# Ledger of designs, part 57: peptides against a protein of PDB entry 7Q4I

Target 1, 281 residues: chain A of PDB entry 7Q4I
Amino acid sequence: HENSTIAERLYSEVRVLCWIMTNPSNHQKKARHVKRTWGKRCNKLIFMSSAKDDELDAVALPVGEGRNNLWGKTKEAYKYIYEHHINDADWFLKADDDTYTIVENMRYMLYPYSPETPVYFGCKFKPYVKQGYMSGGAGYVLSREAVRRFVVEALPNPKLCKSDNSGAEDVEIGKCLQNVNVLAGDSRDSNGRGRFFPFVPEHHLIPSHTDKKFWYWQYIFYKTDEGLDCCSDNAISFHYVSPNQMYVLDYLIYHLRPYGIINTPDALPNKLAVGELMPEI

## One batch from the design tools (peptide; made by RFdiffusion4, then SolubleMPNN)

Design b2_p13_4_s3 (from b2_p13_4, 8 letters changed)
Fold by OpenDDE base, seed 2:
Structure b2_p13_4_s3 (fold): chain B 281 residues (1-281), chain A 13 residues (1-13)
Amino acid sequence: as target 1 above (281 residues)
Amino acid sequence: SIMDVYEELEKYY
């Protein structure tokens, strides 16, 4: 018997809408497996595509396909969410169809924050945007107020937000959000360990897997080390996760148990006021 | 169980 009482409480109190960036060629190959694994733990799950799929619950956005249209797709996805779903959740996660997310760990991180606080979280990068921006691959989560500011204040103003559909989607949304005073939050745990990861666990956990010249070390906003101290015990996301690996991760995280070891969850922190952030580490 | 994972994989691939 598993005691999920705290997780059930957080499911009700920290409502998350997950939108998955996909395309018609990946509906069966990738997106379906998100729906069958971690996506079922979202309060609402929507697949953002260029074609409708009734089996997947995919939305056909008025965008073209390809890497050069990702920013256009992100803008249309958040417009769609704001118009149809802004009250269906408190937090709005963008993920790719090869991102794996431990939604319970995300709810734990988000619990103290008001959804009316203009904030967003993810794997923070330092280039191009003064406050930083969140890596697109690791996934990023906006508060309800952040979505409102993005759609209502930023998108309609070409001085605040790029009108063209070209560019790196994560950088462009980061610029837009900064321009409307949405704060780039710190997603690290109390030990300073990351929670959102732009690669698979192996790439973060194994020391010397990457060269010191690897771009990631120049991009990361907070200093981090490789190895066991890389990653929070309450990690939220990994990227480049294959469909097979999604099922493996579901088994390892939710089914596999070391007999005789019981994890006691930490106490929930106090809730923050609107506009208040957790203290810097 | 691990068998449940395999059954899901076989069903959806």
Scores: peptide ipSAE 0.032, ipTM 0.692, DockQ to the pose 0.027
Fold by OpenDDE base, seed 4:
Order: C-alpha cells, then structure tokens, then sequence
Structure b2_p13_4_s3 (fold): chain B 281 residues (1-281), chain A 13 residues (1-13)
C-alpha cells in the first residue's frame, strides 16, 4: 500500500505543463517512451515537433528540424503554450525527449513560489548571462509569469530577444528572460545539493567520472560535489537517459521498494509572496 | 559554443 496524499495535493496545487522538445524521427524512438514513463505525471504533456502526431499528442510548430533550429522551436513552443495553454498550468517545463523528470520532486521545489513570480529554475550555468541561465538538457521550468514576459515582452523585441532561430537555445532564452527581469532561481535543496542534472545519474554520482578539465566544472553556477553529495534526495531531472533507461528509472523510483523502510516527507515550507525567492543557502 | 559541446556529448550517448 502507498500513501500518495501529499503528492496528490501537490499535483492539484502545483500544476505543471511539460513540453518535450522532439522531432518526427524521434516520435517513436524517444518521445513515446517519455509519454509512457515520467510524462504521464505532468498535468499536461505536449510534444513540440515539426510534424503532428495524434497518437503522441505532438504539435507541428512552424520550424525546421536540426540543432540550428532548437532556439526557433523553443520560441514557437512558448508562443504556442501562451496562446493555447497559459491557464492550463502554473509552471511550464521544457525537457528533451531524453530527459527524465521526477515531477513530484519538481512540485515540491516549486510549492512555495507563486506562479505570478517571474522566475525560472533548472541547472544554472554561469557563462554568457550575468544572472546565469538554465542548461537546456537538464530541463528548465518557467512560472506562468515568466512565460508571459518571455512571449509578450521579450520575443517581440529584437533588442531583448534574438530574432534569428540559430544559437544555443538555453543561452538565448536565458538572455531573453534576464532582459525582462525573469529571475534565474536557485534549484538547490536546503543542503545545497542540485536537483536538475545535465547528465545521467552515473555521471554525477560516481566520483572522478569526468576529468577536472571537463567543461561542466567551468559552467556550473554553484559549487557542486561528486558522489552521493552531488545530488538532492529530491532530485528532479537527468539528461541523456535512453528509452530503456527511462523504464528502468520508472521501476526503481516508483515500483522498487526496500521492505520495511518507510520514508516520511519533510514538511512543506511556507508559501512565498509574489516576487519573493527562497533565502540563500 | 555550448551547442557544439552538447553536440559532441550526444555522440557519446
């Protein structure tokens, strides 16, 4: 028997629309497996593509395919969300079709924040953007107000937001959001541990998995450790998760249980006022 | 660019 009362409460109070970055060649190979695993725990799940797929619930955005069009696709995805779905959720997650997300942990992180606060969360990187930007691969989540500001205030102004569709989509949205005073939040837990991860769990959990010269260590905004101290007990996302690994993670997280161990959730924090962030750790 | 780095990483996954 499982007690999901708190998770059900958060599902209702912290509504998340997840949009998945995909393409027609990945509808069956990758995106379908998101839909069959963690994507089912979103309040709404939309696949953003260049072709419609009624089985997947994929939207055909007016963009080309390829990495050089990811920024264009991100802009069109948020325009689509703003036009059709801005009131369907409180928070709007971008993820890739190889990102795995523990949506309950994201709701827990987001719970104290008002969706009217102009804020977004993810794995914060320090280059290019003064306040930082969120890694595209780890996924990032915008408040409803952040989406509004992005679409209504930033996108129409070439001085605030890049009009071309080329460039690193995560950097470009980070620049746009900064220019409209959307805050780059701190997604770390109360112990200073990260929640959004741009790699698979193994790459973060195993000490010295990467060389110290690896670019990631120069890009991370907050100091992080390797090993078990790398990651929150309430971690939210991992990237480069294969389709098969998505099912493995679903099994490990939601089905496999150590007999006789019962986890008691921490108390929910107090809700913040509009515009207020959690205290620095 | 960061995009180039991600593209390179994708080749290993």
Amino acid sequence: as target 1 above (281 residues)
Amino acid sequence: SIMDVYEELEKYY
Scores: peptide ipSAE 0.015, ipTM 0.546, DockQ to the pose 0.918
Fold by OpenDDE base, seed 3:
Structure b2_p13_4_s3 (fold): chain B 281 residues (1-281), chain A 13 residues (1-13)
Amino acid sequence: as target 1 above (281 residues)
Amino acid sequence: SIMDVYEELEKYY
């Protein structure tokens, strides 16, 4: 028997709405496996699509399909969330239908922050946006205030936010959020290790898996090493996770235990004031 | 498949 008392407390105090970027062709192939694994640990789970699916609980957004419409889908998804669900959670996670998320670790990272602080977290990249932006594939989480500013202040103003649906989704939301003074937070742990990952665990944990010329090393905002020191013990997300790998990760993280090893969680940090951030490491 | 095993296991967890 597991003691989940702290996790249950955080589930109540750090409410997370997860929205999943998907399309009709992936409802059965990918999205349903998110629903059956990590997505059930969100306080609210919504699938954002172009077609309704009552089995999946998918929303049909007024957007076309294809890579050129991902930014349009993100805008409509957050508009939908703001209109229908802004009070259902404190934090709002975007993930892809091939992103795996350890929601408890995300709640732990978010615990000290006020949802009224205009901040968002993810895997921070340095190009195109002065403060950086969060990688779309790794997933990113907005505070309630960040969602409000995005939908109410940024989206209606073509000078602050791109009105057309073209462009890189993660870059475009990053530009919009910067223009309304939503801060790109530091998601690293106290040891400076990353928590949001734009690839599978194998690609981060195995040294020299990628060439030093790989674009990722030029894009990453904070310098990180490959290997065992790459990743926080409280890692939050991985990308390019197949449906089968989602079930494997669920088994490894939540069911498989080494007999006789008990993990004692660290004490929760003090809560921050509205507008206050943790110091950068 | 792993999916079938997982679905059966979820009945107990």
Scores: peptide ipSAE 0.033, ipTM 0.699, DockQ to the pose 0.024
Fold by OpenDDE base, seed 1:
Structure b2_p13_4_s3 (fold): chain B 281 residues (1-281), chain A 13 residues (1-13)
Amino acid sequence: as target 1 above (281 residues)
Amino acid sequence: SIMDVYEELEKYY
């Protein structure tokens, strides 16, 4: 039997609402598999779509479908969350319907932070936004205060936030959040290893899988290496995870155990004051 | 994969 006492404590103290970006054509093909795997470990799970699905718990947002509407869908998703769910959680994760997330590792990263701190975390990219922005595919998590500032202060002001629904969703929210002084946090572990990943584990873990000219190496905000040192032992997310791979990952992470090996978790860090961040590594 | 590159690039166009 596993001792989950610390995980249960963090489930109560670090409440996470996960919203999944999806569309009606992917409800059964992709989104359902999120719900049956990692999504069940969120405190609240909502699927943001253009059509309602009561079996999935999908919400019909007043937006069109297609990649050119992703920014529009993100704006409406956070408006919906602020109106209906802002007190249901402390932290608000955006993920795609092909993102896999280890929610316990995210709670561990978030534990020292106040949800009243205007901060968000993810895989930080350096272009277009001075402080950086978080990759859309890797998923990103906003504090409650970050959601408030985004919806109440940024969205109503066309000078702070793009009114059109076009553009790169992750870049546009990054611009809006910067303009209302929401900080782009550092999601790396104490060893400087990343936790949010915009690709599958194979692409990060296998050296020389990508050319050094690959755009990712120019976009990443923090210098990272390939191989086993690429990724935290407490990694949070991976992208381009197929429905079948979600079940494989769920089995490998939560069910498969090497007999006789017991991992003792590190002690929780001290909680930070409102507005305080962990020191940069 | 090459497909992953294209899908990510399309998010930025």
Scores: peptide ipSAE 0.026, ipTM 0.669, DockQ to the pose 0.203; fails the geometry check

Design b2_p13_4_s4 (from b2_p13_4, 7 letters changed)
Fold by OpenDDE base, seed 2:
Structure b2_p13_4_s4 (fold): chain B 281 residues (1-281), chain A 13 residues (1-13)
Amino acid sequence: as target 1 above (281 residues)
Amino acid sequence: SIMEVREELAKKY
């Protein structure tokens, strides 16, 4: 009884490859639950690991494990994508194995943009990168052209992209992308509300009276309101989502319905030319 | 409704 015609159209027109950052110890504990929930709504889903897992569709990248290797894994993941999958999608999402993503909302945000536009989206942070960078935990999505520029132009040049595997992966990719003129897009909705979130829904929706010094408020690139106005009705991602909460979110978003309430989707915006961005809100 | 939720959340400020 659900009409998914527009979602099906966007599934075809806005193809998304999702790659999940994971490790062998998390294949069964976390990654499997991504595959069983939101990951099934990607056009292509790949788990990037240090060990192969045929049940999970995990790729063994030539990297070590640990926080100090996350940047190395990100570089190898995008190299792998560029070599094997660059034409399998238009957009390329990085997410963690504890990130939850509403892929339909991401397709809606991406619809007006050309995949040949050098742009990427996520939760934009201010520090370290002039144009900002996207939070690693919230997940970030690169256009096909952004992936090309990252792999072909940035990675081979130590002056443009860090050659070692150390550092914060989200900051490092942000630096590399800026250096090859990939634009840090604005992921906010038409009301100026965020779509990518580096924490669970509860932490964003419920005002915190306790810590005005919380780092997040200093890091966010765009000023956001607290409470329900924090978050778009078309929010895309949340981080630190437990495996159990992924199933809860799947139920709440895709199954649970208030009887008698019908949502009419907004009309799709006009498509932008290559290199054109939506006006900042 | 979502409007009711917004109103309740606004009271927490």
Scores: peptide ipSAE 0.015, ipTM 0.578, DockQ to the pose 0.027
Fold by OpenDDE base, seed 5:
Structure b2_p13_4_s4 (fold): chain B 281 residues (1-281), chain A 13 residues (1-13)
Amino acid sequence: as target 1 above (281 residues)
Amino acid sequence: SIMEVREELAKKY
């Protein structure tokens, strides 16, 4: 028997809508496997595409396909969410169809925050945006208020938000959110370990002989080390996860148990007031 | 590989 009482409480109190960036060619190859693994743990799961798929629960957005249209798709996805689903959740996660997410760990991180606080979380990068922006591949999560500000205040104003559909979607949304005073939050745990990761677990856990010139080390907002100290015990996401690896991760995280080891969760922190952030680590 | 990811991401920014 497994005791999931706290997880069930957080499922009800920290409601998460997950939208998955995909395309028609990836509905069967990738997106379906998200739906069959970690996506089932979201309160609501929507696949944002250019073609409708009722079996997948995919929405056809009025956008073209291709790398140069990712920003356009992101804008239309959040417009769709705001119009149809803004009250269906408290938090709104963007992920790719090759991102794996431990939704329970995300709820734990988000628990103290008010969804009316204009904040978003992810793997924070430092270039291009003064307060930083969240890496697109690692996935990023907006509060309900952040979505409102993005759609209602930023998108309609070309001075605040890029009107064309070109550019890096994660940088562009980061600029727009900064311009409407949505805060780029700190997603690190109490030990200063990251929770959102733009690569697979192996690349973060194993000290790579990667040159210090590797772009990632210049982009990360917070200093991080490789190895066991790279990643929180409550890590939230990894990117470039193959469909087969999603099933492996589901087995390892939710099914495989070392006999005789019982984990007791830490107490939940106190809830913050609207507009308050966790203290600096 | 990490190098392949780097090349793909370098094209993004």
Scores: peptide ipSAE 0.028, ipTM 0.692, DockQ to the pose 0.134
Fold by OpenDDE base, seed 3:
Structure b2_p13_4_s4 (fold): chain B 281 residues (1-281), chain A 13 residues (1-13)
Amino acid sequence: as target 1 above (281 residues)
Amino acid sequence: SIMEVREELAKKY
């Protein structure tokens, strides 16, 4: 028997709306598998598409499809969330339809923070944006205040936020958020290990999977190690996870147990004041 | 960037 009392408490106290970036061609191929796996652990789950799908709970945003429209889709998704769902959650996660998320670990990371703090978390990259920006593929989570600032203050002002729909969506939202003083948080654990990952676990856990010239090493904001020390014991997300791998991860994380090993969770940290961040590691 | 990640992965396969 499992004791989920702490997880249930965090489910109620750290409410997360997850929106999934998808398209009509991926509703059945990818998005439905998110809904059947990790997405069911969100407080609210919405699929953002260009076509409505009642079976999936997909929203048809007024945008085109393709790489050149991802930024447009992100803007419209957050506008939709702000209009319809801003009070349904405290935190608002963007993920791709091939991102896997351990929502309980995200709630644990977010627990000390106020939703009224203008902050967002993810896998922080250093180029293009002075404070950094969060990798789109790893997924990123905005506080309620961050969403408000993005939609109300940034989006209406072409000087603060790009008005056209072109560009890398993760870079563009990063620029917009910086311009309205939304802080790019540090998602690392107390040991300095990352929690949001732009690749599958195998690519992070296995040394020498990428050469030293791989762009990722120039983009990562915080120095990271390879191998088993790459990743927090409380990792939150992985990207490029196939539909089949989502079910495997669900089984490994939530069902498979080594007999006789009991995990005791760490105590919850103290809550921070509005505007306060965790100390730098 | 998500665009660069996809491009790099596409080059490997």
Scores: peptide ipSAE 0.024, ipTM 0.681, DockQ to the pose 0.494
Fold by OpenDDE base, seed 4:
Structure b2_p13_4_s4 (fold): chain B 281 residues (1-281), chain A 13 residues (1-13)
Amino acid sequence: as target 1 above (281 residues)
Amino acid sequence: SIMEVREELAKKY
């Protein structure tokens, strides 16, 4: 029998609202499978769409569909969250409908941080934004204060935040957040291993899977290795996960166990003060 | 494939 006492504690103390970027054509094809797998481990799960779906818990945002509207959808999603759900959670995760997230590992990473600290986490990329920005596909998580600053301070000011709905949504939110002094956190574990991944596990775990000229190596903010050391034992997310792979991952992570191996969790770190970040590793 | 990922990401930027 599993002891979930610590996980239950973190579920209570580190409340996460997950919003999923989707569209009406993907409600049944993709989003439903998020809801049936990792999304059930969020404290609150909302699907942000252009059409309402009561079965899915999808919200119809006042935006068009298509990649050119992703930034618009992101802005409206966070406006919706701020208006209706800002007190329902401490942390607010954006994920795609093909992102898989181990929410318990995210809670572990977030545990020491105050939700009143203006910070967000994800797979940090270095281009375009001085402090870096978080990859959209890997998913990124904002503190409650970060959401407040984004919606209240950044969005209303076209000098701070792009008013047009065009552009790369992850870059644009990264610019906006930087402009309101929301810090781009370091999501790496104590060994310097990443936790948020913009690709499937296979692409990160297999050495030489990508050419050295692959754009990813130029975009990553922190130096990373390939192979087993690429990824934290407490990895949080993977992208481009098919619906079928979500169920496979769910089985592998939460059901399949090697008999006789007991994992002992690391001790929880001390909580940080408001505005304090973990030291550089 | 990695190439497909490139194409999808290239559409974002």
Scores: peptide ipSAE 0.030, ipTM 0.698, DockQ to the pose 0.207

Design b2_p13_5_s1 (from b2_p13_5, 6 letters changed)
Fold by OpenDDE base, seed 3:
Structure b2_p13_5_s1 (fold): chain B 281 residues (1-281), chain A 13 residues (1-13)
Amino acid sequence: as target 1 above (281 residues)
Amino acid sequence: SLLDALRLYTELF
């Protein structure tokens, strides 16, 4: 028998609403597999689309489909969340319909932070935004206060937040959040290892392991050490995960156990004051 | 390396 007492405590104390970016063509192909795997571990799960789907619990946002409308969909998604669900959770995760998330690891990272702290987490990139922004593909999580500031303070002001629906979704929300003093947090573990992974590079995208010309090395905010020390033992998200891979990950992470190996979790850190961040590593 | 881990992930999935 597994002991889930700490995970159950964190489920209650660190409430997460997950919203999934999807479209009508992906409801059956991708989104339903999120619902059947990692999405069931969110306190609330909502699929943000352009069409309603009662089987999926998809919301029809007043936006068009296509890459040029992703920013528009993100704005409408957070408006919808603020209007209907702002008190249903403490933290608000954006993920794609091909993102896999280990929600327990995210709750562990978020535990010390107040949801009233204006902060958000993800895979931090350095271009375009002075404090950095979180990669859209890895998924990013906003505190309740960050959502409030985004919807109430940033979105209504064209000087603070882009009114057009065009642009890179992750860059545009990053600009808006910076303009309302929402902090781009550090999601790395105590060893400086990343937790949010924005892509799985295909062999054709990375011709050599040492290719410094690969865009990712120019975009990462924090320098990662080369080698196995790149990734946290408490990783949170992976991108470009197929529906079949989601079930494999669910099996490997939550079902498959090596006989006779018992994992003892680390002690929870002390909670931070409102506005306080973890020390820089 | 991060690239090795990501490649391994791509190969597994």
Scores: peptide ipSAE 0.023, ipTM 0.660, DockQ to the pose 0.186; fails the geometry check
Fold by OpenDDE base, seed 1:
Structure b2_p13_5_s1 (fold): chain B 281 residues (1-281), chain A 13 residues (1-13)
Amino acid sequence: as target 1 above (281 residues)
Amino acid sequence: SLLDALRLYTELF
């Protein structure tokens, strides 16, 4: 027996469209496993590809394949969402076909925010963009207003948003969003622990797993620790998760229960007004 | 916690 009353409420009040970055070679290898695991907990799930796949619910965007086209695919994905799906959700998550997401934890983080607030969340990096940008691998979530500003105000203006399809997609969208006053939010919990992670749990949870010279420590916007203190109890995402690991995570998070341990959720915070953010910790 | 479960997983695999 499980009590999902609060999760069901948040499913209705904090609607999330998840779009998955994929390609035709990964439809069967990776993307279908997202659909069979965490993707089923999104209010809407769309796979953004270069080829249509009706079994997967994949959209053929007018883009080429390869790492040099990821920015082009991101632009076309958000154009497609704005044209067809802008009212289907309140929040719009980008994830990769090897990202695992705990959607309930994302809804909890997003609950106090208005979708009309121009804000986005993820794993914030500090280089290249003054306010920071969100790591592409960890996934990032835009408010409805952020999507509107990106598609309507930023994309049509080459002075605000890069017109070519080259560059790091996460940096480029970060520049565009900053230029239209979309705020790079703080996704940390009330204890200052991160929620979006650009690596597998092992790389964050095991102390001294990485050298202090590893680029990640120079890129992370907020000071973070290794070990159990690295990560929120309400963590949202991990990257480089294999298809097999997705099923393991799905089992561990949603099925495996330590008998006699009952979690009582914290009370929901008060809702913020349009344009308000939670105070930074 | 979720972190404890994930840590156990990463320690075993």
Scores: peptide ipSAE 0.016, ipTM 0.568, DockQ to the pose 0.745
Fold by OpenDDE base, seed 2:
Structure b2_p13_5_s1 (fold): chain B 281 residues (1-281), chain A 13 residues (1-13)
Amino acid sequence: as target 1 above (281 residues)
Amino acid sequence: SLLDALRLYTELF
C-alpha cells in the first residue's frame, strides 16, 4: 500500500511530454523498453524516428539517420511538438532511447516554475555556450514558452539558430535557446546536488568505477562531489542505461521497499511568478 | 531512498 497523492497531484499540475530520440533499428532493441518502463509515467510519450511504428507510437520525421542528423531530428521533433502537442503539456523532455528518467522527481523540480517562463533544465555543461547548455544524453526539459521561442523565434532565423542539420544537437539547441533568451536553469537540489546525469548510476555513485572521463569535470557547469554526495535524493535521469538495467531500475525505485521505512516528502515550494527562477545555491 | 536503490544497483552490476 503506497500513498501517491502528491505524485498524482504533480502528474496533473506539472504535465510532461516526453519525446524519445530513436531510430528504426532501435525501436525493438531500446525504445520499446523505455515505453515499458519509465516512459509510461509521462503524460504524453512520443518516439521521434525516421520511420513510423504504430506499436511504439513512433513518428517518422523528415530526416536522415546517423549522428550527423541528430540536430536535424531535434529541430523537426520540436516543430512537430509545437504543431501538434504544445498544449498537451507544460514541459517537454528530450531523452535518448538509453536514458532512464524518474519523472516524479522531474515534476518536483519543475513545480515552482511557470511553463510560461522561458527556461530549460538538464545537466548543465559550460563549454561553447556562455550561459551553458544541457547535455543531450542526460535529457533536457523545456518549458512551453521555451519550445515556442525555439520553434517560432529561433529556428526561422539562421543568425539565431543553425540551419544545417549537422553538429552536436545539445550544443546547437543550447545556442539557439540562449539567442532567444531562454534561460539555462539550475537543476540542482537545495543541497546543491545534481539531478541529471549523462552517465549510468555506477559512474556517478562509485568514484572507483568512474571511467576517468576527465572531460566531464571540465564540462560540468556546477562543481559536484563524488560518492553519495554526487547525486540528489531526487535524481531525475541517467544515461547509457541498457534495456535490462531499465527494468532493474524500475523494480528498485518503484517496487522494492525496505520494510518499516516510511518516507515523508518535503513540502512543495511556493510557486514562482512568470520569469522568476529559484535562487542559486 | 533512491540512493539506496542506486547502491544496490551498483552492487548488482
Scores: peptide ipSAE 0.024, ipTM 0.709, DockQ to the pose 0.831; fails the geometry check
Fold by OpenDDE base, seed 5:
Structure b2_p13_5_s1 (fold): chain B 281 residues (1-281), chain A 13 residues (1-13)
Amino acid sequence: as target 1 above (281 residues)
Amino acid sequence: SLLDALRLYTELF
């Protein structure tokens, strides 16, 4: 028998709504596989699309499809969440239909924070936004207060938030959130290892002969290494994960066990006050 | 650990 007592506690105390960015052509090809794997571990799971799908639980947002409309879809998704679901969770995760997320590890990271703290987490990049912004593909999670500020304070003001639907969605939301004093948090573990990843595990774990000129090294906000020191033992997300790889990851993480090895979880940290962040690591 | 599982993943794919 598996002891899930702490995970069950965190499921109740750190409620997460996951919204998945998708489109009608990917409902069956990609989104359905999120629903059948890691998405089932969210407290609430919603697929944000341009067409309704009752089997998937997909919402038809009033947006067009294509890369030039991703920012428009993100704005409408958060408006929809704020109107219908703001009290259904404490934290609100955006992920793509090819992002894989270990939701228990995200709850562990979020546990000390108040959902009334204006903060968001993800893989932090340094360009374009002074405090940084979170990579769209790795997924990013907003506190309830961050969602409120985004929808109520930022979106209605063209000086604070881009009214046009064009642009990189992750950069644009990062600008909007900075303009309403939502803090770009540090998602690294106590050893300084990352938790949100914009690529597949292989790319991060295997030292690539990737040229130092690779854009990622210029974009990453915190210095990171490749290899075994790249990634937290409590990593949260990976991007460019195929549907088949999602089922493999589910098996490896939640089912496959080395006989005779028992993991004891670390003690939960103390809860922070509203507006307080974890100390520098 | 999760990292060990991810290592196995990188060996399989």
Scores: peptide ipSAE 0.023, ipTM 0.685, DockQ to the pose 0.906

